# Designs tried in a protein design run: peptides against a protein of PDB entry 3C66. Part 146

Target 1, 189 residues: chain A of PDB entry 3C66
Amino acid sequence: KSWANLFEKNDFFFRYKFYLEITAYTRGSDEQHLKWSGLVESKVRLLVMKLEVLAGIKIAHPFTKPFESSYCCPTEDDYEMIQDKYGSHKTETALNALKLVTDENKEEESIKDAPKAYLSTMYIGLDFNIENKKEKVDIHIPCTEFVNLCRSFNEDYGDHKVFNLALRFVKGYDLPDEVFDENEKRPSK

## One batch from the design tools (peptide; made by RFdiffusion4, then SolubleMPNN)

Design b2_p26_6_s3 (from b2_p26_6, 8 letters changed)
Fold by OpenDDE base, seed 3:
Structure b2_p26_6_s3 (fold): chain B 189 residues (1-189), chain A 26 residues (1-26)
Amino acid sequence: as target 1 above (189 residues)
Amino acid sequence: PVISGDKFVLDLFSDEEKKLVATNIR
């Protein structure tokens, strides 16, 4: 990793108070996930463009690299749990009940052939126009259109048992640990 | 709940997280 890339990463997750997380989920093969997540990633720029034109949004800035993780996922309930708990610091500890797949353990017999859930997460930093005293910003339409765009690309992507897509709105202090280095302190409230 | 079928409206002052999941989009 170039020094420039590390610096850019660190600044990004401290720069904004608010983030939109886009996570592509796959319970299947790595090949299936590569295709699905690649598609989702390719469409993020379109979502950004739609967000930027909203009156309540001042800035929508995508982080350029996805975060990748995978878990042993024996059951559909586990898959639902992952989708429920992933994406916030408050809830991510629940994922400790599952086996995280790593380069160190991926060849273990209990992990190698186990069903897996793959996750790819893109982040968009958000800055809002506070002057309008609008406490709420409606982003339903652009987000729904984005989801529909991704899912409509292939009929297989409509099977939520295999493929799913979620958008989560989080504050900077509640970002997942994955975005910070071990020596970095997460933003305070 | 984090996962809501409601309109994806962001509340900037709420501590409640909001998540839009494709499964809930018709």
Scores: peptide ipSAE 0.472, ipTM 0.847, DockQ to the pose 0.496
Fold by OpenDDE base, seed 2:
Structure b2_p26_6_s3 (fold): chain B 189 residues (1-189), chain A 26 residues (1-26)
Amino acid sequence: as target 1 above (189 residues)
Amino acid sequence: PVISGDKFVLDLFSDEEKKLVATNIR
């Protein structure tokens, strides 16, 4: 399927066995998150380019749209929990302990003025050159460069209490529920 | 969750979760 088809949600999360999740976190205002996530999103293409040229990577294709979510996040521990638990089907249920902000509840007094953590997640589908018998693929350099690029853009982005960035390597069967439609069956192992 | 400051090396056959967090990148 052409590159154009990869941008359609239809089979992107079924096409690859492996995904790289890039999540921008903000514990602050929506405005802060918009700037931070926008920056991160703008740099994802650079990461893709760097990944594509690695010998162990056959394909690195970004999903074009970020996934957005926000939670009431009253404590730093909650923020750490979000960062720890988000992005994996195995652990995402822990987030049920937090109040998910939705369009339906965002105007509730208890939610409207509550501290929030905002999440924007980009996905890169990965196909590896397994034939090269490389059991391991080192993506440290491009990922580190990417993170540094994002964080160095503004001094404020160095404050991990507010802004954070994580890259998670996830197998297709362990993708978060958010990537699947209600009628879609999660990929099996 | 192994938030390791270790090299972000992907093991395709491991069930180990790999996560790189900005706070661990100096």
Scores: peptide ipSAE 0.470, ipTM 0.844, DockQ to the pose 0.475; fails the geometry check
Fold by OpenDDE base, seed 5:
Structure b2_p26_6_s3 (fold): chain B 189 residues (1-189), chain A 26 residues (1-26)
Amino acid sequence: as target 1 above (189 residues)
Amino acid sequence: PVISGDKFVLDLFSDEEKKLVATNIR
């Protein structure tokens, strides 16, 4: 199958059993987030290259389009909660306690000037070499190097109260609802 | 724990979630 077909949403999120989620978080302005998320996104290909050469990884394919969301985030505790709960179907229901910012509500007075958390998430589909009886795959070094590369670009990105970055390993059946259309059935376990 | 600053090792058969957060990376 052509690489082009792997970048289509409907095929990508059903093709793999495993995914790596890369989420850039910003509690600040949309301009701050645009710069931060753009930087992170520009480095994803480097992470993919590092993952592909690992003996335990057969395939690492990025989905090229980020998923964008933003929430009203009045407190630091809310920001920590977002970072804890986002990225898994098991935990994402906790985000319902926050106000999701949409095109329909963004101009409301209670939302327009409210503190916000912005999220941009990139996905990497993973296939593993199971033949080596390895139940575990160590990806610590490539992921740590990736995070450090992003954070070192600007001194401002070291302020974790504003900017953060996380990588989450999830199975296909536990992907967030955002990756599926309303008419699509979630993959089974 | 779901969020970890320890070694980012993936378990392919466990239902355990694993997340590496930049704040916890030394």
Scores: peptide ipSAE 0.479, ipTM 0.851, DockQ to the pose 0.476; fails the geometry check
Fold by OpenDDE base, seed 4:
Structure b2_p26_6_s3 (fold): chain B 189 residues (1-189), chain A 26 residues (1-26)
Amino acid sequence: as target 1 above (189 residues)
Amino acid sequence: PVISGDKFVLDLFSDEEKKLVATNIR
């Protein structure tokens, strides 16, 4: 089965009930983020491999492209807020308090030279082996190993004030708006 | 908690969100 056919954007975010979001955060330069996010993205396949062999996981399927966003982030508190609120439809509205950097506004004086937080998010669709009402699946070890792998690559990546990494488990109905086209309806509960 | 350094165990039937943050991983 060609992996290529599974990566069509059109139904990926409707195909699974559950998703694991991997977000690389950088409060710094675009160059710093490019290196950091690129590293994280390069390791996602290793995480997938570790997840797919777990007894409770039937399928772990990565989406091929990252979602990228950036916000004006003048304070550390703002950076923490981004990390707290990003990645869930329930909470993402809190990010409206921050200025989203867009192609249209990036050259504005108030934005161009402002401190920024950069985000790159990878998605893994998950299908579980629901046997005997096993409502819980432990993915702690693979995820921890993944995080450690990414952070250990460069000493700079240990500075959580600049670089951070988070994994969020979300349901399909609670995916961020960014994954849907304007004409697409969010999955229902 | 939503942001956790605790064991990253997924609850498939709970509405509870779970997030593992690198800073909480030792």
Scores: peptide ipSAE 0.472, ipTM 0.846, DockQ to the pose 0.497; fails the geometry check

Design b2_p26_6_s4 (from b2_p26_6, 12 letters changed)
Fold by OpenDDE base, seed 3:
Structure b2_p26_6_s4 (fold): chain B 189 residues (1-189), chain A 26 residues (1-26)
Amino acid sequence: as target 1 above (189 residues)
Amino acid sequence: PVISGDKFVLDLFSDKELKMVATDIK
């Protein structure tokens, strides 16, 4: 990893108090996930543009690289659990019940041919206009339109047993461990 | 706790986590 990449990552995940996480899920092949996640990633810019024009949002800044992970996912219940628990530090420990696929273990017989769930996560750093005393910012419409845009691209993406998409609003201190290096201290509350 | 199914309104002072899942969108 270049020093430039480390610096960019570190600056991003400590810069904002709030983040919007966009996760594309696939329970199927790596090829299916590549197509699905690539599509979602390609549309994030459109969501950013829609968020930036909202009066309550001062800045919506996308992180340029997705975070990738995959789990052995033998059942639909496991897939639902992944979708429920992934994306926050508070809940991600539940994923320890599943086998994380790594470069070191991917060739193991129990993992190689196992059903898998693939995850690709994009992050948007958010800064808000606090001066307007608006404690709440409604982003429902832009987010709904984004989801519909992604799902409508291909009929196959309507199959929720295979493909799913989630948006999560997370505070900086509750970001998943994946965004930090082992020696980095998580932002405080 | 993750709140899904409600209108995706960000509350900057809430300790509640907000989540929108595609399966919840009709």
Scores: peptide ipSAE 0.491, ipTM 0.864, DockQ to the pose 0.456; fails the geometry check
Fold by OpenDDE base, seed 5:
Structure b2_p26_6_s4 (fold): chain B 189 residues (1-189), chain A 26 residues (1-26)
Amino acid sequence: as target 1 above (189 residues)
Amino acid sequence: PVISGDKFVLDLFSDKELKMVATDIK
């Protein structure tokens, strides 16, 4: 497959065995989320560059578009639950306890003015240099620097009750359902 | 289980999920 084809959703999420998920969370307004997620998205390329130079990483390829979702989030506990459960097929079923906001329901009285959590998720496909018998790859420093870069941009982004950021390492068979079409088969283990 | 707050070291053969959250970073 050409590199150009890897920017298509259907090719990207079947191409790699491993993915790094970067999720920006906002419990607040849509405007707050737009600014926060836009900042995070703008810095992803810098993280990719830092990952690509690691000896254990052969390829780090970002998917160009974020996945967007939002939930009614009436409590802080709900917000913590979203941050804990989102990003893995094993755990995402817990999100069914919350009301997903859609274009069809966003104008309903029970949803329109309700507190919301917004999520924007970027994906990086990873290929590793296995030949060196390295079963483990340390990405702690690049990821920490990335998080610090994002949250230090504005003092408001230090309010963890409103803004948060998470990175999750996920295998292809455990990617969230959102990355697949309804007629697509999930990759096997 | 999801591992959060630990050093973000990827294990390619482990079934453990690894997560880094900004609130855990000092």
Scores: peptide ipSAE 0.491, ipTM 0.864, DockQ to the pose 0.462
Fold by OpenDDE base, seed 1:
Structure b2_p26_6_s4 (fold): chain B 189 residues (1-189), chain A 26 residues (1-26)
Amino acid sequence: as target 1 above (189 residues)
Amino acid sequence: PVISGDKFVLDLFSDKELKMVATDIK
């Protein structure tokens, strides 16, 4: 990979004012999540293509790497909380109430056999055509089509107790901490 | 606050966070 590609990736989360977050959720096995998230990730490029043709969107640029996390998730309420709170800097601190699974703790007896929620998040940077003085851009159709495409691929993906998918429109200053390196300053409002 | 369930129309000047969840899509 060229150094240029590395540099372009390093500033991805500073380059855009707006981002679309696509998160695949799985409360189940790692194998289930691998299949589900892999499917979702494979379809992101189709969403990008649909977004790019919208008159109000100048650029839709996917970040190539998914962000992965998993939590001990003993209850349905915990799973709902994860889905509610994840994806925004404003709300992500609520996730501290759950045990984050790490390479260091995954073999602990209390974690190893615990029910888990897995998250895979893809990011799309968005630049808009302001020249048309459109304050609003309707992306409902392409996003709905994307969700339907993913969940219709397998009947199992219709089980919302196990599998879910969310799209979140987020401003750069409210991106989750996971997208920044330890020494990077969060974009200002 | 997160707004879910409505049409996913982006307002570039709004401070409202917009979210679409698959379970909300009929």
Scores: peptide ipSAE 0.489, ipTM 0.864, DockQ to the pose 0.457
Fold by OpenDDE base, seed 4:
Structure b2_p26_6_s4 (fold): chain B 189 residues (1-189), chain A 26 residues (1-26)
Amino acid sequence: as target 1 above (189 residues)
Amino acid sequence: PVISGDKFVLDLFSDKELKMVATDIK
């Protein structure tokens, strides 16, 4: 990545107090995940558009690139655990119980042919119109419509044992480690 | 704690983490 891209990345995750994380999950093949995540990514713009028109949202800014990760996922329980724990700094340490697939280990016999869960995560930075002291912003409808749009595209995407989609609302200080460089300090509360 | 299944209403001053999972959507 160019230095410009790095700076844009780093600035993005410090720019907002709040983020919406959109994670596409696949427990299956890389090919299945590429199709599923690609579809989800293609629809993020529509979600952004729906969020931007909400009175409580001042800015909904998507980060342009997904974050990719994969884990050895031998059981359905592991898949549920990934979906539960991923996306928050507070909970992501639970994922250490699973084997993260890396470029260094992907060719190991125990990993190469193992069942895997693939994750692609898109981030939307959110700025709110706080002036109205509205402590709450209802984003249920846009998010539901987004999920329905994604899963209705293909009947296969209705199989939650293989494909899933989650949206998580996260504060900047609780973003996953993956969004920060090793030398970056997390935003404070 | 992560709350899934409820109406996805953001509380900017809450420490509650909100999560919507496709499986929870009818």
Scores: peptide ipSAE 0.493, ipTM 0.865, DockQ to the pose 0.453; fails the geometry check

Design b2_p26_7_s1 (from b2_p26_7, 10 letters changed)
Fold by OpenDDE base, seed 1:
Structure b2_p26_7_s1 (fold): chain B 189 residues (1-189), chain A 26 residues (1-26)
Amino acid sequence: as target 1 above (189 residues)
Amino acid sequence: EDKVEGRIIASNGEILEEKPMSAILE
């Protein structure tokens, strides 16, 4: 496949065994989220560059489109739950306890003025070098640098009650349902 | 709270060990 095809959804979520999920969380206004998620998204390429230079990583390829969702989030506990459960097929069903905001329901009185948590998630497909020996790849450093880079941009982003960022390593079979179409079967173990 | 993935151990192109997500203390 051409490089151009890698920017399409196509088989991106079937192409790699491993993915890095970068999720920007905002419990606040949509405007706040737009700024925060936009910043995070703008820095993903820098993270990719840092990942690519790691000896154990053969390929780090970002999916170009973020996945976006929002939930009614009346409490801080709900916000913590979202951050704990989101990003894994194993745990994402817990999010069904919250009201997902949709175009169909966003104007309902119970939803319109409710506190909301906004999520924007970027994905990086990872291919590791095959070696005849065990190799340790520590992605903590580039990921930490990425978080620091995002947080340092504006002092307002220091408020963890509003803005949060998660970087999660996920196997292809444990990707959230959001990355697959209804007619697609998730990768097997 | 920010959460960052830790160390990954690979053998023959597969990850054998996963570290839990760690919180970044600022």
Scores: peptide ipSAE 0.260, ipTM 0.777, DockQ to the pose 0.048
Fold by OpenDDE base, seed 4:
Structure b2_p26_7_s1 (fold): chain B 189 residues (1-189), chain A 26 residues (1-26)
Amino acid sequence: as target 1 above (189 residues)
Amino acid sequence: EDKVEGRIIASNGEILEEKPMSAILE
């Protein structure tokens, strides 16, 4: 079965207890982000394949669409803060200190030409082989290989001041608010 | 800096060990 047919958008973020978040960060132009995020997104399937062969992982299913956001990011410290706080419901409220770019405000003079951090996030739902509680899964290796793969594609992507990549293991109840509709209740612990 | 949660996860989803990416690059 094609991954595209496996999940209705509405229940993907309720189906799994665990998710791997893959976020491409760009502090630069929209064009730079489009190239970087597009590359990262194009390689996610390879990461999924590497995760699926791990003995402790029963299922690794990617969500097919990225989540996009951008913030006014005047300083490098702001960029570091975004990378630290994004991707968890517990910490994402710290991002309220920054100006979120929206369709309503993007044409404002103070926002239009301001330095921005762009974020594109892909999600992989993870189902583990729970029958054997002693089984260990080391996801660090495939995740690191994925980062190296993305970084090695173009020398320009070696600039961490502009391009960054984060892979975060998150529980379903701690997913960012962006994955839920306004009328959806966040999964409980 | 790239952030990879270098984690050994138990089959129940518990994090047993965290390995920073830097430790692999060393």
Scores: peptide ipSAE 0.170, ipTM 0.714, DockQ to the pose 0.072
Fold by OpenDDE base, seed 3:
Structure b2_p26_7_s1 (fold): chain B 189 residues (1-189), chain A 26 residues (1-26)
Amino acid sequence: as target 1 above (189 residues)
Amino acid sequence: EDKVEGRIIASNGEILEEKPMSAILE
């Protein structure tokens, strides 16, 4: 498929065995999240460039659109739980214990004024060039550099009580449900 | 806290070992 076709979501989440999830978390206002997530999203291409030059990585293709969600997040423990459980089908069911904010419920009194955690997630499909050998691919370095780049933009982003960033390596069969349509079956192992 | 799961050992296109999400950057 053409480069343009990769961004139509037609088979992006079936194309690769492995994905890198980049999630910007904000426990605060929607305005704070828009600034934070917007910054993170603007830097993803730089991360892709750093990944592409690593030995053992054949392809690093970003999905163009972020996935957005928000939860009522009354406590810091809830915020930690979100960051621990989100991004994997294996663990995401734990998020059902929290109230998902939707367009239908956002005006309810119990939700409207509640503390919220906002999530914006970008995906990078990964293909490795490792044949007939055992090879270590350490993407920790470029990922760490990416985090540092995002954090260094504004001193306010140093507040981990509000702003967080996670980069998770995920197998295709363990992608969150959000990336699939209701009629799609997730990839098998 | 910021987390990176980014250390991979692979062979023949299959992942043998990976660093868990619990790996904190700071």
Scores: peptide ipSAE 0.134, ipTM 0.661, DockQ to the pose 0.056
Fold by OpenDDE base, seed 5:
Structure b2_p26_7_s1 (fold): chain B 189 residues (1-189), chain A 26 residues (1-26)
Amino acid sequence: as target 1 above (189 residues)
Amino acid sequence: EDKVEGRIIASNGEILEEKPMSAILE
């Protein structure tokens, strides 16, 4: 399959057994989220470069398009729940307790003026070097460096009540439903 | 709260140790 296919949704989420999810969270305005997510997205290429040089990682390929979602988020506990449950098929059903904001409902009075949590998620497909089973891959290091890089850019992002960042390692069969079309079957174990 | 993957992964992609995601407090 050509390199071009790595940027197409059609096969990217079936090509790898493992993925790294980078999610920028904002509990505030759409404008705040646009700035925060834009910053995070602009740094993903640096994370890819750091992953590629790890001895246990053969390939790290970013999906170029972010996935966007937003929820009505009336409390800080709801915001923590979103950050805990989002990003895994196993846990994402808990998000059904919250109102998803859609193009169809965004103008409803109860949704328009409600506090919201915004999510932007980037995906990196990972291929590991199978030949040396003795090598341990610690992705925590480059992931921590990435968070520090994003946070150090502007002090305005230091408010964890508003701005948060998550990096999650996920198996292909446990990817969120958002990455698959209605007619696509999720990968098996 | 920032959450960073804390699991240790083998070179074959197998999870060797499943740790909860670590919170980064600046």
Scores: peptide ipSAE 0.323, ipTM 0.796, DockQ to the pose 0.053

Design b2_p26_7_s2 (from b2_p26_7, 8 letters changed)
Fold by OpenDDE base, seed 2:
Structure b2_p26_7_s2 (fold): chain B 189 residues (1-189), chain A 26 residues (1-26)
Amino acid sequence: as target 1 above (189 residues)
Amino acid sequence: EDEVFGRIIASNGKILKEEPMGAILE
């Protein structure tokens, strides 16, 4: 398969054992989210570059399109729950307690005017160079630098009640359901 | 089994949760 095909949905979410999930959260307006998520998305390439030069990383390939979702988010506790539970198949079922905004329901008055949490998630597939058994590959440094870069870019993003960013390191079998089509079977452990 | 660890949850004003991110590969 060509490298270009790895940037399309194709088998991207089956190809790697590990993924880095980068989620921009906004509890506010869609305009606020577009600005925030756009910033985060624009910086993902810098993170990829930093990951690629790590000796323990063989491949760091971004999926080029963000996954976007939004939930009715009436409380701050709901917003914290979204940030805690999203991005893992093990925990994402907790989000069923919240109303997912869809094209079918977005015009309902109870949803249209409700406070919302917006999510945009970027994925990076990771392949590691395993030289030794029990090798520890730590990507904390580049990830921390990325968070700091995004956080410090504009002071307007300083409101933690509105703007948040999460990076999650997950195994392929624990990817959220959103990355798979209905006809696709989740990778096994 | 490979161990996957690490998460960063941050606002622009503060880091809410920060953990080392990586894997222990066997």
Scores: peptide ipSAE 0.034, ipTM 0.597, DockQ to the pose 0.745
Fold by OpenDDE base, seed 5:
Structure b2_p26_7_s2 (fold): chain B 189 residues (1-189), chain A 26 residues (1-26)
Amino acid sequence: as target 1 above (189 residues)
Amino acid sequence: EDEVFGRIIASNGKILKEEPMGAILE
């Protein structure tokens, strides 16, 4: 398939063995989240650039569209649980304990006025240069630099009870259900 | 089988959890 198709959902989540997930979290207003997630998303291109120059990385390809979700989040413990469990098919079932906000239910009184956690997730597909039978690839440095970059740009977002950022490295078969359509089968191991 | 590991969780002002991020490829 053409390079252009990689910027569309099409087969992006089937093309790579590995994916890096970048999630901006906000427990507050949708306006707060829009500003925070927008800042994070604006810096993703810099992370891609840093990944591309690593010797072990053949390709770092961003999916251009963020995935958006929100949950009713009545407690700080719930917010911590979301950050711990989100982003992996193995653990995301724990999120079923929370009420997902949808277009169908967002106007319900119990949901409309409830505290919410907002999530915006960007994905980067990764392909590696395998030269040896066993090779270790380390992406910790550019990921840490990215976190530090986002953290240093605006001190107004320094409240860890409200604004958070997470990076998760996953295999294609462990991607969250949100990236697949109802008629799509998730990749096998 | 290939192994993937690592996660970072941080606020704008504080690192809450940091693990080495990478993969072991076969």
Scores: peptide ipSAE 0.291, ipTM 0.852, DockQ to the pose 0.762; fails the geometry check
Fold by OpenDDE base, seed 4:
Structure b2_p26_7_s2 (fold): chain B 189 residues (1-189), chain A 26 residues (1-26)
Amino acid sequence: as target 1 above (189 residues)
Amino acid sequence: EDEVFGRIIASNGKILKEEPMGAILE
């Protein structure tokens, strides 16, 4: 069965206690971001395969669609801040200091030609094989291998001022607001 | 109670920030 048919979008972000967020960042053109994010997205399935073979992981299920956002990003410090704060409900409010680019404002003179940071985020829901009360599952190795795979694909992606990649392990109640509809209540702790 | 930890930030063919990623399940 195709993974695409297994989960309705509405339940995916409520189904798992843990999620892995994979975010491709680009401070540059939309064309640069399309290439970079497209590469990262194309490799997510390989990461899933590596996660699924870990003894402590019962299920690693990717969400099929990326989440897209962009911010006016006038400085390198702003770009670092985005990378630090994005991907957690606890910290994402710091991004309110930056101008989110929307369909409503993208043609504004102050936004249209401004430097931008583009974000594409893929999510993997994780279910663990809990045998004992104090089981440790470490996904550091497969995640590191994934990062190395993506960043070594093209030399152009070696420019950290332009291209970045972050993986974040997050609880469902700390997922970014973007994954929930306006009428959906965030999962409780 | 489960503890979630870890993050990897990478660019320029190098890892800029690396922390153990995983869960301690109780």
Scores: peptide ipSAE 0.034, ipTM 0.670, DockQ to the pose 0.749
Fold by OpenDDE base, seed 1:
Structure b2_p26_7_s2 (fold): chain B 189 residues (1-189), chain A 26 residues (1-26)
Amino acid sequence: as target 1 above (189 residues)
Amino acid sequence: EDEVFGRIIASNGKILKEEPMGAILE
């Protein structure tokens, strides 16, 4: 496949066994989220560069488009729940307890003025160099550096009640449903 | 089967939950 095809959704979420999820969370305004998620997204390429130089990583390929969602988030507990449950097929069903904001419902009185949590998630597909032995590849260092880079950029992002950031390492079969089309079957174990 | 591990959750300008991130490959 050409390099251009790698930027299409097409088979991106079927191509790799492993993915890194980077989620920017904002409980606040659209404007606040735009700034925060935009910052995080702008730094993803730096993370990719750091991943690519690891001997155990053959490929680190970012998906070019963020996945965006928002939920009515009336309490801090709801916000914590979102951060805990989001990003895994195993746990994402817990999010059904919250009202997903959609274009169809965003103007409803109960939703329009409600506190919201905004999510923007970037994905990196990972292919590892497997040698003829059991190996452990740890991406902790570059991921930690990335988190520090994003969080230290602006003092406003120190407000944990508003701004949060999570990185999750997952297998393809445990990716959230959002990455697949309705007609697509998720990868098997 | 490959073992998958790791999550980093950062809040309030610091890492609140930190685990090794990666895979054990066989």
Scores: peptide ipSAE 0.042, ipTM 0.696, DockQ to the pose 0.735

